# Peptides against a protein of PDB entry 5IXI: the designs that were tried, part 77

Target 1, 141 residues: chain A of PDB entry 5IXI
Amino acid sequence: TPLLDASSLEYLFAQGQYDLVKCLAPIRDPKTEQDGHDIENECLGMAVLAISHYAMMKKMQLPELPKDISYKRYIPETLNKSIRQRNLLTRMRINNVFKDFLKEFNNKTICDSSVSTHDLKVKYLATLETLTKHYGAEIFE

## One batch from the design tools (peptide; made by RFdiffusion4, then SolubleMPNN)

Design b2_p20_4_s4 (from b2_p20_4, 11 letters changed)
Fold by OpenDDE base, seed 4:
Structure b2_p20_4_s4 (fold): chain B 141 residues (1-141), chain A 20 residues (1-20)
Amino acid sequence: as target 1 above (141 residues)
Amino acid sequence: SSFDESFEKLRQKSLEKMNE
């Protein structure tokens, strides 16, 4: 977006991550049970973007990241608590889905040198706007 | 963009796995 300079985008990205995790920008209410699953999957996607951005900033490849890397610190705390209350098989499924998503995104998409940290920040903020109830109205129009 | 399409494809794939 030409409306945001690099410094502003960096600030908004950092603040957006904080607001999502701390539920200061609460995720939208699900309209159906399936919509709830869609929202949770969107949150996993947000974690993939955030982690990939971190790795790119640190110039680390995915295998260089901790093997126990998790979505937990990158999703809304309320959702994290909800997932922890689910049965073992469900938690294992969610973890596997996330790890596959992260791995494939980094092995295919991030391997393309054309992808920048700028792209990740924009995608993160754009998704945040649609995922949350009120966030982002003044950022993207 | 190519990036958007790639990410959305993977997000959709993730959703399908979640719903299995």
Scores: peptide ipSAE 0.682, ipTM 0.951, DockQ to the pose 0.779
Fold by OpenDDE base, seed 1:
Formats: C-alpha cells, structure tokens, sequence
Structure b2_p20_4_s4 (fold): chain B 141 residues (1-141), chain A 20 residues (1-20)
C-alpha cells in the first residue's frame, strides 16, 4: 500500500515517466539475451500503462485516440533509438505487439475491472522500481 | 488484485508474442 497522499502520488507518477524516458532512471542491465527481451517488453508495458492513464484522465476511448499513437514517447530514449535501428519487419512486429497489448488492456482489463487512475499510477511506479537500477524509494510499505 | 493479475497476464502474453 502506498504511503503517499494523492498529490504526492500524482507528482511521483509524472516524475517517474519523465525519468524513465529521459533515462535519468536507467533500466537495469540485461543478464542474458532473453532478459533483454523481457526488459523491452516491460517497457512496452510501461507505455501501455502511461497511455491508458492519459486516456482515462482525458475521458477518451481507444477509438478516439490518435491513430498514430505509439510507444515511442513512453519508453527510454535509448531503447527507442535502438528500435529505430532494427529492420522494418522487427519494428513492425514490435509495433503490432504493443498495439495488441494496449487494445487488450483497454478493452478487457479496464472494462472488466474497476480500474482507476490511482491503480495505474501505483502499478506504474511499482514496475518502475523493479525495471530500473536504483529508483526504488520508500513509496510502498 | 484482479487488475494486477489481468495486467500481468497480458504482459506475459505480449512477451510470448515478442519471442515468436
């Protein structure tokens, strides 16, 4: 359970997004090639959470979101640069995987569960703590 | 929570698709 009030949680969520994207909170080093894939997938998950939170705050549904919505602005810049250097088919696959993840999350999870923006912020920060090297703060008891 | 479990399930599915 978070030990933070609503205002503090809102701030930390916003700051956490910034720190992740700007690599101020660098992601952990992969131990294996598969671990690297796990990390990249975790970053896509972070993008799903961030975008879903944004949509929820704006009271927007998936069909109302911009058609060109992408994970690019919601993942570490270093990872984004890496993906851009990969071949077209790989980039297409990553994009498809992300879009499927986002779609399923919003059409099923958010609808089936009484998910709030608070829940998304908590999940984001909790994941951020495990994904990054030394970002863990005494946010949770 | 139900939300947490659902998200983790989708994240795992996403990982499997990435590894196909």
Amino acid sequence: as target 1 above (141 residues)
Amino acid sequence: SSFDESFEKLRQKSLEKMNE
Scores: peptide ipSAE 0.681, ipTM 0.950, DockQ to the pose 0.883
Fold by OpenDDE base, seed 5:
Structure b2_p20_4_s4 (fold): chain B 141 residues (1-141), chain A 20 residues (1-20)
Amino acid sequence: as target 1 above (141 residues)
Amino acid sequence: SSFDESFEKLRQKSLEKMNE
């Protein structure tokens, strides 16, 4: 990958978050039902990365995060609407899966490894490129 | 990297839980 300076990476990360949520960078079409589940899980992962980056920038530990923290503001609006239409048990499961993912990532990976905000931005953008249809090709290819 | 591998493992674990 080409060398990105800190300012460029910061800009791309901010824009990438906006583009994902607002569906300006639409997620790829699922090929199967299972592929759809994979895509949704990847979106939860994107939320984990974004929230962890936010917490790190604010120098907040996971227990210090607002108790109402959710994936809803960090996933594509289309997916959020889809999840809202599902039954209560399904929504509860998705929320639990997300909370477990976020907890384990912050309590293990963030604490055990020398992870920086730079690392999170790179991983976010790299995942965004594979998750969406035609985003970021000029950056990572 | 260790970070990348760790995140991918957790993402896979999350997917498995989603499919339960």
Scores: peptide ipSAE 0.679, ipTM 0.950, DockQ to the pose 0.873
Fold by OpenDDE base, seed 2:
Structure b2_p20_4_s4 (fold): chain B 141 residues (1-141), chain A 20 residues (1-20)
Amino acid sequence: as target 1 above (141 residues)
Amino acid sequence: SSFDESFEKLRQKSLEKMNE
Protein backbone atom coordinates (compact mmCIF):
# COMPACT_ATOMS: atom_id res chain seq x y z
CA THR B 1 0.00 0.00 0.00
CA PRO B 2 1.41 3.35 -1.04
CA LEU B 3 2.18 5.83 1.70
CA LEU B 4 -0.07 8.86 1.36
CA ASP B 5 0.88 12.20 2.80
CA ALA B 6 -1.68 14.37 4.52
CA SER B 7 -2.40 16.54 1.50
CA SER B 8 -2.86 13.58 -0.80
CA LEU B 9 -5.17 11.86 1.64
CA GLU B 10 -7.22 15.01 2.05
CA TYR B 11 -7.58 15.34 -1.68
CA LEU B 12 -8.52 11.72 -2.22
CA PHE B 13 -11.07 11.87 0.57
CA ALA B 14 -12.73 14.93 -0.88
CA GLN B 15 -12.68 13.51 -4.38
CA GLY B 16 -14.00 10.18 -3.14
CA GLN B 17 -16.98 11.81 -1.50
CA TYR B 18 -17.76 13.69 -4.67
CA ASP B 19 -17.35 10.61 -6.83
CA LEU B 20 -19.63 8.53 -4.63
CA VAL B 21 -22.43 11.06 -4.43
CA LYS B 22 -22.29 12.00 -8.10
CA CYS B 23 -22.08 8.34 -9.11
CA LEU B 24 -18.78 8.91 -10.88
CA ALA B 25 -17.67 5.95 -8.81
CA PRO B 26 -20.79 3.82 -9.17
CA ILE B 27 -21.62 1.38 -6.43
CA ARG B 28 -21.40 -2.29 -7.25
CA ASP B 29 -24.42 -4.10 -8.59
CA PRO B 30 -26.33 -6.15 -6.05
CA LYS B 31 -26.22 -9.88 -6.61
CA THR B 32 -29.29 -10.55 -4.48
CA GLU B 33 -31.95 -8.62 -2.64
CA GLN B 34 -30.03 -9.05 0.58
CA ASP B 35 -26.88 -7.84 -1.15
CA GLY B 36 -28.81 -4.74 -2.10
CA HIS B 37 -29.63 -4.11 1.53
CA ASP B 38 -25.99 -4.61 2.42
CA ILE B 39 -24.96 -2.03 -0.15
CA GLU B 40 -27.49 0.49 1.10
CA ASN B 41 -26.33 -0.03 4.66
CA GLU B 42 -22.73 0.50 3.60
CA CYS B 43 -23.80 3.76 2.01
CA LEU B 44 -25.33 4.83 5.30
CA GLY B 45 -22.01 3.99 6.89
CA MET B 46 -20.27 6.20 4.39
CA ALA B 47 -22.60 9.02 5.37
CA VAL B 48 -21.82 8.44 9.04
CA LEU B 49 -18.10 8.66 8.33
CA ALA B 50 -18.44 11.77 6.20
CA ILE B 51 -20.64 13.63 8.66
CA SER B 52 -18.48 12.65 11.61
CA HIS B 53 -15.43 13.89 9.76
CA TYR B 54 -17.17 17.16 9.00
CA ALA B 55 -18.18 17.64 12.61
CA MET B 56 -14.70 16.82 13.81
CA MET B 57 -13.11 19.27 11.39
CA LYS B 58 -15.50 21.99 12.51
CA LYS B 59 -14.97 21.04 16.16
CA MET B 60 -18.69 20.49 16.52
CA GLN B 61 -20.56 18.02 18.67
CA LEU B 62 -23.54 16.11 17.36
CA PRO B 63 -26.05 18.24 19.26
CA GLU B 64 -24.59 21.26 17.50
CA LEU B 65 -25.32 19.81 14.08
CA PRO B 66 -28.59 20.62 12.37
CA LYS B 67 -31.40 18.60 13.89
CA ASP B 68 -32.55 17.60 10.44
CA ILE B 69 -29.17 16.26 9.40
CA SER B 70 -29.62 13.45 6.94
CA TYR B 71 -27.78 10.89 4.90
CA LYS B 72 -29.31 12.24 1.70
CA ARG B 73 -26.44 14.43 0.52
CA TYR B 74 -23.82 11.84 1.47
CA ILE B 75 -25.04 8.83 -0.49
CA PRO B 76 -25.16 8.12 -4.22
CA GLU B 77 -27.75 10.23 -5.98
CA THR B 78 -29.22 7.13 -7.57
CA LEU B 79 -29.77 5.54 -4.18
CA ASN B 80 -31.24 8.73 -2.82
CA LYS B 81 -33.75 8.79 -5.66
CA SER B 82 -34.60 5.17 -5.03
CA ILE B 83 -35.21 5.74 -1.34
CA ARG B 84 -37.45 8.71 -2.02
CA GLN B 85 -39.71 6.45 -4.05
CA ARG B 86 -40.24 4.02 -1.18
CA ASN B 87 -43.15 4.14 1.20
CA LEU B 88 -43.19 6.29 4.31
CA LEU B 89 -42.57 3.46 6.75
CA THR B 90 -39.52 2.31 4.85
CA ARG B 91 -38.11 5.81 4.66
CA MET B 92 -38.71 6.31 8.36
CA ARG B 93 -36.94 3.06 9.14
CA ILE B 94 -33.94 4.02 7.05
CA ASN B 95 -33.76 7.42 8.69
CA ASN B 96 -33.98 5.94 12.17
CA VAL B 97 -31.34 3.35 11.39
CA PHE B 98 -29.03 6.05 10.11
CA LYS B 99 -29.56 8.37 13.04
CA ASP B 100 -28.94 5.56 15.50
CA PHE B 101 -25.79 4.61 13.63
CA LEU B 102 -24.51 8.18 13.64
CA LYS B 103 -25.34 8.71 17.29
CA GLU B 104 -23.78 5.47 18.46
CA PHE B 105 -20.65 6.05 16.43
CA ASN B 106 -20.07 9.52 17.78
CA ASN B 107 -21.09 8.91 21.38
CA LYS B 108 -19.16 5.69 21.78
CA THR B 109 -16.56 5.04 19.11
CA ILE B 110 -15.22 8.53 18.55
CA CYS B 111 -15.23 9.43 22.22
CA ASP B 112 -13.86 6.17 23.53
CA SER B 113 -11.21 5.39 20.93
CA SER B 114 -9.88 8.88 20.25
CA VAL B 115 -10.60 8.65 16.55
CA SER B 116 -8.82 11.13 14.32
CA THR B 117 -9.86 12.70 11.05
CA HIS B 118 -7.08 10.65 9.49
CA ASP B 119 -8.73 7.44 10.64
CA LEU B 120 -12.05 8.50 9.18
CA LYS B 121 -10.55 9.36 5.81
CA VAL B 122 -8.73 6.05 5.56
CA LYS B 123 -11.82 4.08 6.53
CA TYR B 124 -13.93 6.04 4.07
CA LEU B 125 -11.59 5.42 1.16
CA ALA B 126 -11.09 1.78 2.07
CA THR B 127 -14.84 1.23 2.18
CA LEU B 128 -15.27 3.15 -1.05
CA GLU B 129 -12.93 0.72 -2.74
CA THR B 130 -15.03 -2.28 -1.74
CA LEU B 131 -18.36 -0.58 -2.34
CA THR B 132 -17.75 0.72 -5.85
CA LYS B 133 -16.76 -0.78 -9.18
CA HIS B 134 -12.97 -0.95 -9.41
CA TYR B 135 -12.45 2.34 -7.57
CA GLY B 136 -9.34 2.97 -5.52
CA ALA B 137 -7.64 -0.23 -6.52
CA GLU B 138 -4.36 1.58 -6.98
CA ILE B 139 -4.57 3.30 -3.60
CA PHE B 140 -5.11 0.34 -1.32
CA GLU B 141 -3.21 -2.76 -2.38
CA SER A 1 -7.79 -1.06 15.39
CA SER A 2 -10.37 -0.45 18.07
CA PHE A 3 -11.95 2.18 15.85
CA ASP A 4 -12.18 -0.16 12.91
CA GLU A 5 -13.68 -2.94 14.98
CA SER A 6 -16.20 -0.71 16.68
CA PHE A 7 -17.30 0.84 13.40
CA GLU A 8 -17.77 -2.57 11.82
CA LYS A 9 -19.78 -3.67 14.82
CA LEU A 10 -22.06 -0.68 14.47
CA ARG A 11 -22.35 -1.22 10.74
CA GLN A 12 -23.43 -4.78 11.38
CA LYS A 13 -25.92 -3.62 13.97
CA SER A 14 -27.26 -1.12 11.48
CA LEU A 15 -27.66 -3.85 8.90
CA GLU A 16 -29.60 -5.99 11.34
CA LYS A 17 -31.93 -3.10 12.09
CA MET A 18 -32.35 -2.45 8.40
CA ASN A 19 -33.47 -6.02 7.87
CA GLU A 20 -35.99 -6.03 10.72
Scores: peptide ipSAE 0.681, ipTM 0.950, DockQ to the pose 0.883

Design b2_p20_5_s1 (from b2_p20_5, 11 letters changed)
Fold by OpenDDE base, seed 3:
Structure b2_p20_5_s1 (fold): chain B 141 residues (1-141), chain A 20 residues (1-20)
Amino acid sequence: as target 1 above (141 residues)
Amino acid sequence: SEFDKKYKELLEKSSKKLNE
């Protein structure tokens, strides 16, 4: 496993976010219905990581983040379209679960100085490799 | 790491809530 310097990691993190959202790095095919749910949950996690990283870079605490912050811009566009087609109650549940995830994660990242933006980038890219079909093999192999 | 463990725990919690 190669050691990436800060500049390389920053570049790969930015590119990885773009590739995930634009579906240039498509998420893997679900093996079962439950696997599909797990994949969607992982995507929400990716949104939490990305938003938390943004907040840390801007030195923003959770109360300073927009109250209407959403996962929509941080998940695959195909998944976002799929969620929009679901009923209101389902969409509300997803939103609530995401917000809870973000709040709890904030306590460990933004509020806890033990977690750095470097840690978030590594976790994001590592998760991206497992979440997508063929992404990141050249980085983590 | 402790960070990895915490993130995993939160993912699992999120999964359970989504499947309720």
Scores: peptide ipSAE 0.681, ipTM 0.950, DockQ to the pose 0.721
Fold by OpenDDE base, seed 2:
Structure b2_p20_5_s1 (fold): chain B 141 residues (1-141), chain A 20 residues (1-20)
Amino acid sequence: as target 1 above (141 residues)
Amino acid sequence: SEFDKKYKELLEKSSKKLNE
């Protein structure tokens, strides 16, 4: 893994978010039904990372974020469309789980002074590499 | 790292909740 300076990391993080949401870096194909669930869960995690990074950059606390904050704009568009087609109870569950994830992540990690926006970028990009089919191959070889 | 561990734990918790 090449050493990335701050500017390069910032660029790759921004581009990675765009590529994930726009499906330019498509998520890997699930091997099983459970694998599919794991992939979706990881996408929710990516949303948590992205939102937390945004909040930290803006020096905002979670209560200051919009109450309607959602994973919808931070996950692959194809997955978002899929979730929208699911029944109400399923969508409610996903939303509740995401809200809990975000809250606990903030309380247990973001509030820790040892965690930086740099750490979030690295985790995001590292996860993106494993979550998608061929992302980062030209950079991290 | 501690950060990685906490993130992984929360992912696992999320997974369990989604599959309940």
Scores: peptide ipSAE 0.683, ipTM 0.950, DockQ to the pose 0.805
Fold by OpenDDE base, seed 5:
Structure b2_p20_5_s1 (fold): chain B 141 residues (1-141), chain A 20 residues (1-20)
Amino acid sequence: as target 1 above (141 residues)
Amino acid sequence: SEFDKKYKELLEKSSKKLNE
């Protein structure tokens, strides 16, 4: 992978988040029902990465984040609409799984100084490439 | 990397919980 300077990486990360949420970079078509579940799980992961990056940039600890923190603003709008159509129990499960994911990621990755905002940007963009149909292939090939 | 491994593990845990 080519070396990206800090400014370029910052720009690409911001644009990537926008493209994912606004579905300008649409997620790939699921090959199976299970693949669809995996894609949704990856999207929750993307939300965890984005929120964690935000928290680190603001120098906020997890308890300092808003109590109503949610994945909704950090996943594709199409997926968000799909989740809203599901029954209450399913939506509760997704919310709980996400909150657990975020908590575990914060405790095991952010609390130790082993991960930087730079690492999060790289991971986000790399995952975005695999998650979407034809996004940024030339950057990470 | 260690970060990649940890993230992957958490994704797998999340996947299992979603499928329960």
Scores: peptide ipSAE 0.682, ipTM 0.950, DockQ to the pose 0.762
Fold by OpenDDE base, seed 4:
Structure b2_p20_5_s1 (fold): chain B 141 residues (1-141), chain A 20 residues (1-20)
Amino acid sequence: as target 1 above (141 residues)
Amino acid sequence: SEFDKKYKELLEKSSKKLNE
């Protein structure tokens, strides 16, 4: 937003990632079972945004990233623990879905240079506001 | 924006795969 300079946005983005992962900004309670699935899916999206931002900052393409790249360190720790308790097939599905998401996002958005690190930070923080219980009031109001 | 549209489409695609 025009209210945030580059340095402030960088700080808020870093802090937002920390708050999400450490559950200092807890994700909202699901209204329905399907809403719960949507929340988890959005968390995978947050991981895609965070990893893509990292790659862009390091001037690395997706193939240059570690092949064992995972969503695990980029989602809420509570959700990560929950996923670890699910059966192998479910965990494999989640991993495959995430990898496809990341790959397609990179190919269609990052590789053509149509998206900047600024865009990623804004999208991340905006999504964080809707995904968590009380976060975002200080950022986008 | 175009970015928002693309991201939303990928989220929807991801959602469908997770629900299969």
Scores: peptide ipSAE 0.682, ipTM 0.950, DockQ to the pose 0.758

Design b2_p20_5_s2 (from b2_p20_5, 10 letters changed)
Fold by OpenDDE base, seed 4:
Structure b2_p20_5_s2 (fold): chain B 141 residues (1-141), chain A 20 residues (1-20)
Amino acid sequence: as target 1 above (141 residues)
Amino acid sequence: SKFDKDYEELLEKSRKKLEE
């Protein structure tokens, strides 16, 4: 766990989300086709973490979230554009997989493990470091 | 941690579904 005060962690988490979505911290280049799929899957995970954190901060349960909640605003814009260009069946699959991920994470993982917003921030930032090309230098160096 | 393990398991489940 990073040795950061609450204010610093809050700032880094917010900035990290912005950097990921706006591609200021671009995702790493895939080494293989499978690696590319893994990267996209990790991005969906990042969306789950971000949305879950939002819900916890707002003291909202999953059913109280908008019915049309989506990963679109929580993944890199480049990836979002790429997904939009894929066929309907593929987009439906991605959406279904994401919704299942989000549902199970909130109904089981968060409830069963007593996950805090702190845990979500740390996991998000740690994943961001491995997912992006050069992110982390400003945080750990 | 329990959280880390659960999250990784869900990531793996998601990965498998996307590759079907």
Scores: peptide ipSAE 0.718, ipTM 0.955, DockQ to the pose 0.914
Fold by OpenDDE base, seed 3:
Structure b2_p20_5_s2 (fold): chain B 141 residues (1-141), chain A 20 residues (1-20)
Amino acid sequence: as target 1 above (141 residues)
Amino acid sequence: SKFDKDYEELLEKSRKKLEE
């Protein structure tokens, strides 16, 4: 695995976010219905990572983030559209689960683990590689 | 790492909540 300097990692992280959201790096096809749910959950996790990274870079605590912070701009657009088509109760559940995830991640995980922005970028890119069909193939082949 | 473990635990927690 090639080593990346800070600048390269920053670039790849930004590009990875863009590719995921714009579906340029499409998420893998689910093998089962449960796998599909797991993929969606992973996408919510990616949103948590991305938002937390943003907050950390801006030196903002979670309460300082907009109360209407959402996963919507941090997940694949196709998934976002799919979620919007689901019933209100389901959408509310997803939103609540995401907010709980984000809150607990920032209040506990980041604090307790002394997580850095570097760690978040690495985790994001590593997860992106497993979540998408062919992401990173050109880099790691 | 502890970070990885904690993150995975939260993912699992999220998964379970979504299935409720």
Scores: peptide ipSAE 0.717, ipTM 0.955, DockQ to the pose 0.935
Fold by OpenDDE base, seed 2:
Structure b2_p20_5_s2 (fold): chain B 141 residues (1-141), chain A 20 residues (1-20)
Amino acid sequence: as target 1 above (141 residues)
Amino acid sequence: SKFDKDYEELLEKSRKKLEE
């Protein structure tokens, strides 16, 4: 794999977030219904990575983030629209699961593993490559 | 890495919670 300098990685990370949300890098087609659920779960993970990166860059603790912090602006727009059509209980479950994921990731993983913003960018882009149809060849191939 | 392992474990927890 090619060695990416800090500037290149920063650019690719920003562009990758944009491409995922705007569906310019569309997520892969699910092979089964369960695969579809796994893909959605991966998208929630991408939101956790992105928000954690933001908080780390701003040197903010989780309690300092807006109370209404959500995955909505960090997942594909198509998925966001799909979730909004689901019933209240389902949406509440998704929100609770996401918040637990975000909290535990920041309180345990980031702190215990001394994770850097660099690590988050790499993980985000690597996941993006596996999650989407055609993305990532220029980065890790 | 520990980071990768921890992240994957949290993904799995998330998956299980969503299916409950």
Scores: peptide ipSAE 0.716, ipTM 0.955, DockQ to the pose 0.921
Fold by OpenDDE base, seed 1:
Structure b2_p20_5_s2 (fold): chain B 141 residues (1-141), chain A 20 residues (1-20)
Amino acid sequence: as target 1 above (141 residues)
Amino acid sequence: SKFDKDYEELLEKSRKKLEE
């Protein structure tokens, strides 16, 4: 597979985020109820990757990010609407789990100097390919 | 890679928390 230059990777990463959120790259159909839960969890992971990339690009530490930072702008809009319809306790659980995920990822994983914005982009796009129906076939031959 | 392993471990941890 041909290597992507930095400019192309940046473009694809930005476009991939947009496509995921706007459901232009729709998530795959769940095969089981558990598979559906796994898909939603993967979407939360995508939010963690995207936010961490943003923070790294802006050279911001986690405490410097807004306290009300959320997954809402980084997951498929259809999933966001679904979550908003769930009861308060469920929504609180999702928020707490996401906050813990984001915190641990940044305090333990990102603190490793070997992790770069490039690595985050590649991981995001690779995950996007597996999470969605037909995305990324031309990138990861 | 270490990054991939760390991310997958946290992803699994998140999955388990959502199911409890």
Scores: peptide ipSAE 0.718, ipTM 0.955, DockQ to the pose 0.815

Design b2_p20_5_s3 (from b2_p20_5, 9 letters changed)
Fold by OpenDDE base, seed 2:
Structure b2_p20_5_s3 (fold): chain B 141 residues (1-141), chain A 20 residues (1-20)
Amino acid sequence: as target 1 above (141 residues)
Amino acid sequence: SSFDEKYKELLEKSNKKLNE
């Protein structure tokens, strides 16, 4: 694991978010149907990390975030398109699960002063490496 | 770390809810 200064980490975090959403770093192929569900869940987790980081950087509390906050802008575009094609009940479930995830993450982790934006960036990039195809091969050697 | 454990716990909880 290479040592990254703050500027480098900030850059990689921003680039990683862009690469994930734009599918420049495509998510790995599922080995099973359950693996596919696990991958989608991991993407929701990535959205939670990204939004939480944004909130912390802006010094905003979760209730101060837009009421229509969603995972949609923080997951791969291909996955977003797939979810949009699912039935209403499924989409409602995904939204509710995500909202609960974000809320509990804020209450149980973000409100803990021991968690920093640095921790979120590292976790995001580390997860991105395992979630995508060959991402970070040049960086995380 | 505590952060990693909390994130993992919530991730698992999310996955369980999605598959109910």
Scores: peptide ipSAE 0.668, ipTM 0.945, DockQ to the pose 0.800
Fold by OpenDDE base, seed 3:
Structure b2_p20_5_s3 (fold): chain B 141 residues (1-141), chain A 20 residues (1-20)
Amino acid sequence: as target 1 above (141 residues)
Amino acid sequence: SSFDEKYKELLEKSNKKLNE
């Protein structure tokens, strides 16, 4: 696979976030009901990666993040619409699980200096390739 | 890497919580 320089990686990371949210890089079709749940969980993970990257770039610690921080602007719009249609208890559970994920991950990224923004970009793009239908083949092939 | 392993661990944990 080709080695990407810092500027190329920054561009691809930004474009990848946009493509995922706007569904220009649509998520893959679920093979089973459980696979659908796995895909949604992966999308929440993508939100965690994106938010954590933002926080590190702004040199924000976990307590400095807004208390109402949400995954809504960091997941595919189609998935966001789907979640909004679910009942209150389900939405509350998803929100709680996401917040726990974000907190625990931030302890490993923001608090642990060993993890860089470069690592987050690589992980995001690599996950994006497997999560979507035909994205990123030219990058990681 | 240790980072990849930690992320994978948290994804699995999240998935388990969502399926409870």
Scores: peptide ipSAE 0.664, ipTM 0.944, DockQ to the pose 0.722
Fold by OpenDDE base, seed 4:
Structure b2_p20_5_s3 (fold): chain B 141 residues (1-141), chain A 20 residues (1-20)
Amino acid sequence: as target 1 above (141 residues)
Amino acid sequence: SSFDEKYKELLEKSNKKLNE
């Protein structure tokens, strides 16, 4: 039996996005420099999940999304500020990597109806639990 | 699931590109 009904899951997903972006659920402290890079990469993944969910809810294909779609408002504000301080080449790399990630993922979610918005919400919340310091204890067992 | 595996694969690919 599912732990959460559809309404509860929808609420938690919306709240989780807000908490991540506003740093109310702060991301965990990196154990090493490489762990820090892994955390940032996970945040880009969270942006991909959130945007893909939005696109599916709006019944939009990838070409119908804004060409300037960005990860910026879907990652922790602290991380966004950090990225803005990096040099142009680094920011370009991050943007390109994100766009490739989003494109390839949407081939699986939007173009292939085998993935549902429910799946995206569950993956988002499950990842949020491992990515942040104290979040998710009441959501998943 | 296939979804989980695909997402994991893309995360790994993304991480590799970011570290180049």
Scores: peptide ipSAE 0.667, ipTM 0.945, DockQ to the pose 0.723
Fold by OpenDDE base, seed 5:
Structure b2_p20_5_s3 (fold): chain B 141 residues (1-141), chain A 20 residues (1-20)
Amino acid sequence: as target 1 above (141 residues)
Amino acid sequence: SSFDEKYKELLEKSNKKLNE
C-alpha cells in the first residue's frame, strides 16, 4: 500500500471514480472474449466498492439505500452503453449478479469492523490501476 | 489481507454467475 495522506487519498479516489466512469482512464483492451467478461466483472466490483464507500460515508445500511441503486453510474460509460444493447435476459442477469455481489459484500465485509473507508479507497485505486491501460503507474508502482 | 481475500472470493463468485 502506497503511503498517502488522507487528503491525497480522498482526492485520488474521487478523481479515479470520475476518470473511470467518463472513460478518461479507459479500461484495458481484452485479450480474449473471456478476458472481456473478466473486465466487465471487475467493473461491477468497482461499482460495489464505490457504492459501499458511499453508504459507509453516509452511515447508511444496505436496506436504507435507494431501491433503484444500480451499477450504471459507477461503471465506464462505454460499458454501460454496451450492456444496454444486450437482450433483456442478459441485462437481468447482470443486474441480479450485481445486486447479489453488493449484498454479499455489505454483509460479509462492510459490517466487519476491520474494513474502513480508507481500505475501500486503496482497493478501488489499486484495482483501477490494473483495470485501466496506464492509470496511476507513478503512484502504485 | 482478509479484506482482499474476501473481495477476491466475491469477484470469483460473481464471475461464475455471469458465465452461467
Scores: peptide ipSAE 0.668, ipTM 0.945, DockQ to the pose 0.766

Design b2_p20_5_s4 (from b2_p20_5, 8 letters changed)
Fold by OpenDDE base, seed 2:
Structure b2_p20_5_s4 (fold): chain B 141 residues (1-141), chain A 20 residues (1-20)
Amino acid sequence: as target 1 above (141 residues)
Amino acid sequence: SSFDEKYNELLKKSMEKLNE
């Protein structure tokens, strides 16, 4: 795996977020229905990572973030559209699951450990590689 | 790492909740 300096990692992280959301790096095709659910869950995780990174960079705690913070800005647009078409109960469940994920991640990892923004960027990009079609293959080998 | 482990744990927990 090639060594990335801080500036390169920052750039790749920013670009990766953009590529994921804008579907420039499309998520892989699900092999099964369950695989599709796994992919969606991974996307929620990506949102958690991105938001946590944002909060850390701004030196903000989760309670200081907007109360209506959502995964919507941080997942592929195609997935967001799909979720919006689902029934209210399903959307509520997804939202609650995400908020719990974010809260737990912040309380039990960000606040309770030495996790850095560097760690978040690496994890994000590594996950992006596995989640999307042939993205980042040259970065993490 | 502990970070990776915790993230994966929460990811798994999230998946379980989504499947409920």
Scores: peptide ipSAE 0.614, ipTM 0.933, DockQ to the pose 0.823
Fold by OpenDDE base, seed 4:
Structure b2_p20_5_s4 (fold): chain B 141 residues (1-141), chain A 20 residues (1-20)
Amino acid sequence: as target 1 above (141 residues)
Amino acid sequence: SSFDEKYNELLKKSMEKLNE
């Protein structure tokens, strides 16, 4: 995105995370039940991107992060509340899937230094645009 | 890009696990 300088991208990335979590940029309505599952999966991916960016900025590897690291603070609050209402086995599955996602992304991408913080911010904002109802029209066109 | 490909691959695997 040559239209955005580094400072602008940093600002938009921070604001985008806030807007997603606080549901100021609400996620789109699912078209089907499976679409709803796809949306939730995309949100887990957004959490992986956000956490990976944080780790890179702090120069920390995944094992150096808290063992109880979770997607909870990095997904829409409405989705977090929804997940909390599901049964224990479902919550355990979601947690395991997320941890595997984060671990493999870290091992195969971050640890190999094949991705920059710039790449993560761009991917996050691009995904945010497709995931939410009205967000990002003026950012990426 | 290789980054996009890897990320999308992991998304796909995640979805498959969630659907089990």
Scores: peptide ipSAE 0.610, ipTM 0.932, DockQ to the pose 0.756
Fold by OpenDDE base, seed 1:
Structure b2_p20_5_s4 (fold): chain B 141 residues (1-141), chain A 20 residues (1-20)
Amino acid sequence: as target 1 above (141 residues)
Amino acid sequence: SSFDEKYNELLKKSMEKLNE
């Protein structure tokens, strides 16, 4: 469980998103090519968590979100630049996979009211700790 | 938790789709 009060958790969640996107908390180096793919997939997951949190805070359902909602603003800028350089079909696949992930997460988790904003923040920060090089802090006991 | 399990399941599915 987190050793932080609600206000501190909210702050760290916001700061963590900023640090991830701006690469102030750089993602870990891949050990293999497959590990690199796993890291990218985890980043897409982080985007799903962040967007879901945003939607929940705004009391918005998935159909109410903008049609052009994307992972681009929620992943490391370096990864975003890398994806932009890939061919069209690859980019389309990534986008489709992300949209499916977001949809399934929303339908089977958010809509079921089984997840709170608190849960999302904790999961985000916990994942951020494992995904980045040296971001771990004494947040969890 | 149930939430963690569901999230991890979707992560796994996402990875499988990306590798197709």
Scores: peptide ipSAE 0.616, ipTM 0.934, DockQ to the pose 0.764
Fold by OpenDDE base, seed 5:
Structure b2_p20_5_s4 (fold): chain B 141 residues (1-141), chain A 20 residues (1-20)
Amino acid sequence: as target 1 above (141 residues)
Amino acid sequence: SSFDEKYNELLKKSMEKLNE
């Protein structure tokens, strides 16, 4: 486990979510088109982590989550705007991929209690550090 | 960890689906 105490980790996790969505911690520049796709996929993963953490904190199972749950509020605003400009079929595919990711993650890790909220916060912040340009270096390096 | 492995596996699977 990291050296950070629970209170510090909670604060950093909340701030990290805000910084990612509001682009205060901008995602790194893609080196190639495929790298751009990898970055977008990582952002969907971040949404899965954030939603799973929310569900666990509310003691809700996936079927109990609002039916309108989406990645939109959990990814960078710039990426959300980009996705909205894509054609309908592409947007549908992204939505389906995300829903499958969330479902499988919940079934394989959350439901069997193999993952704690602490684990999710650590993974979120660690991924945030690698996904963004210069965020979190003072914490993990 | 097992958690990291499972997450990374699903992340990889997600990427494959996005590329279909």
Scores: peptide ipSAE 0.613, ipTM 0.933, DockQ to the pose 0.755

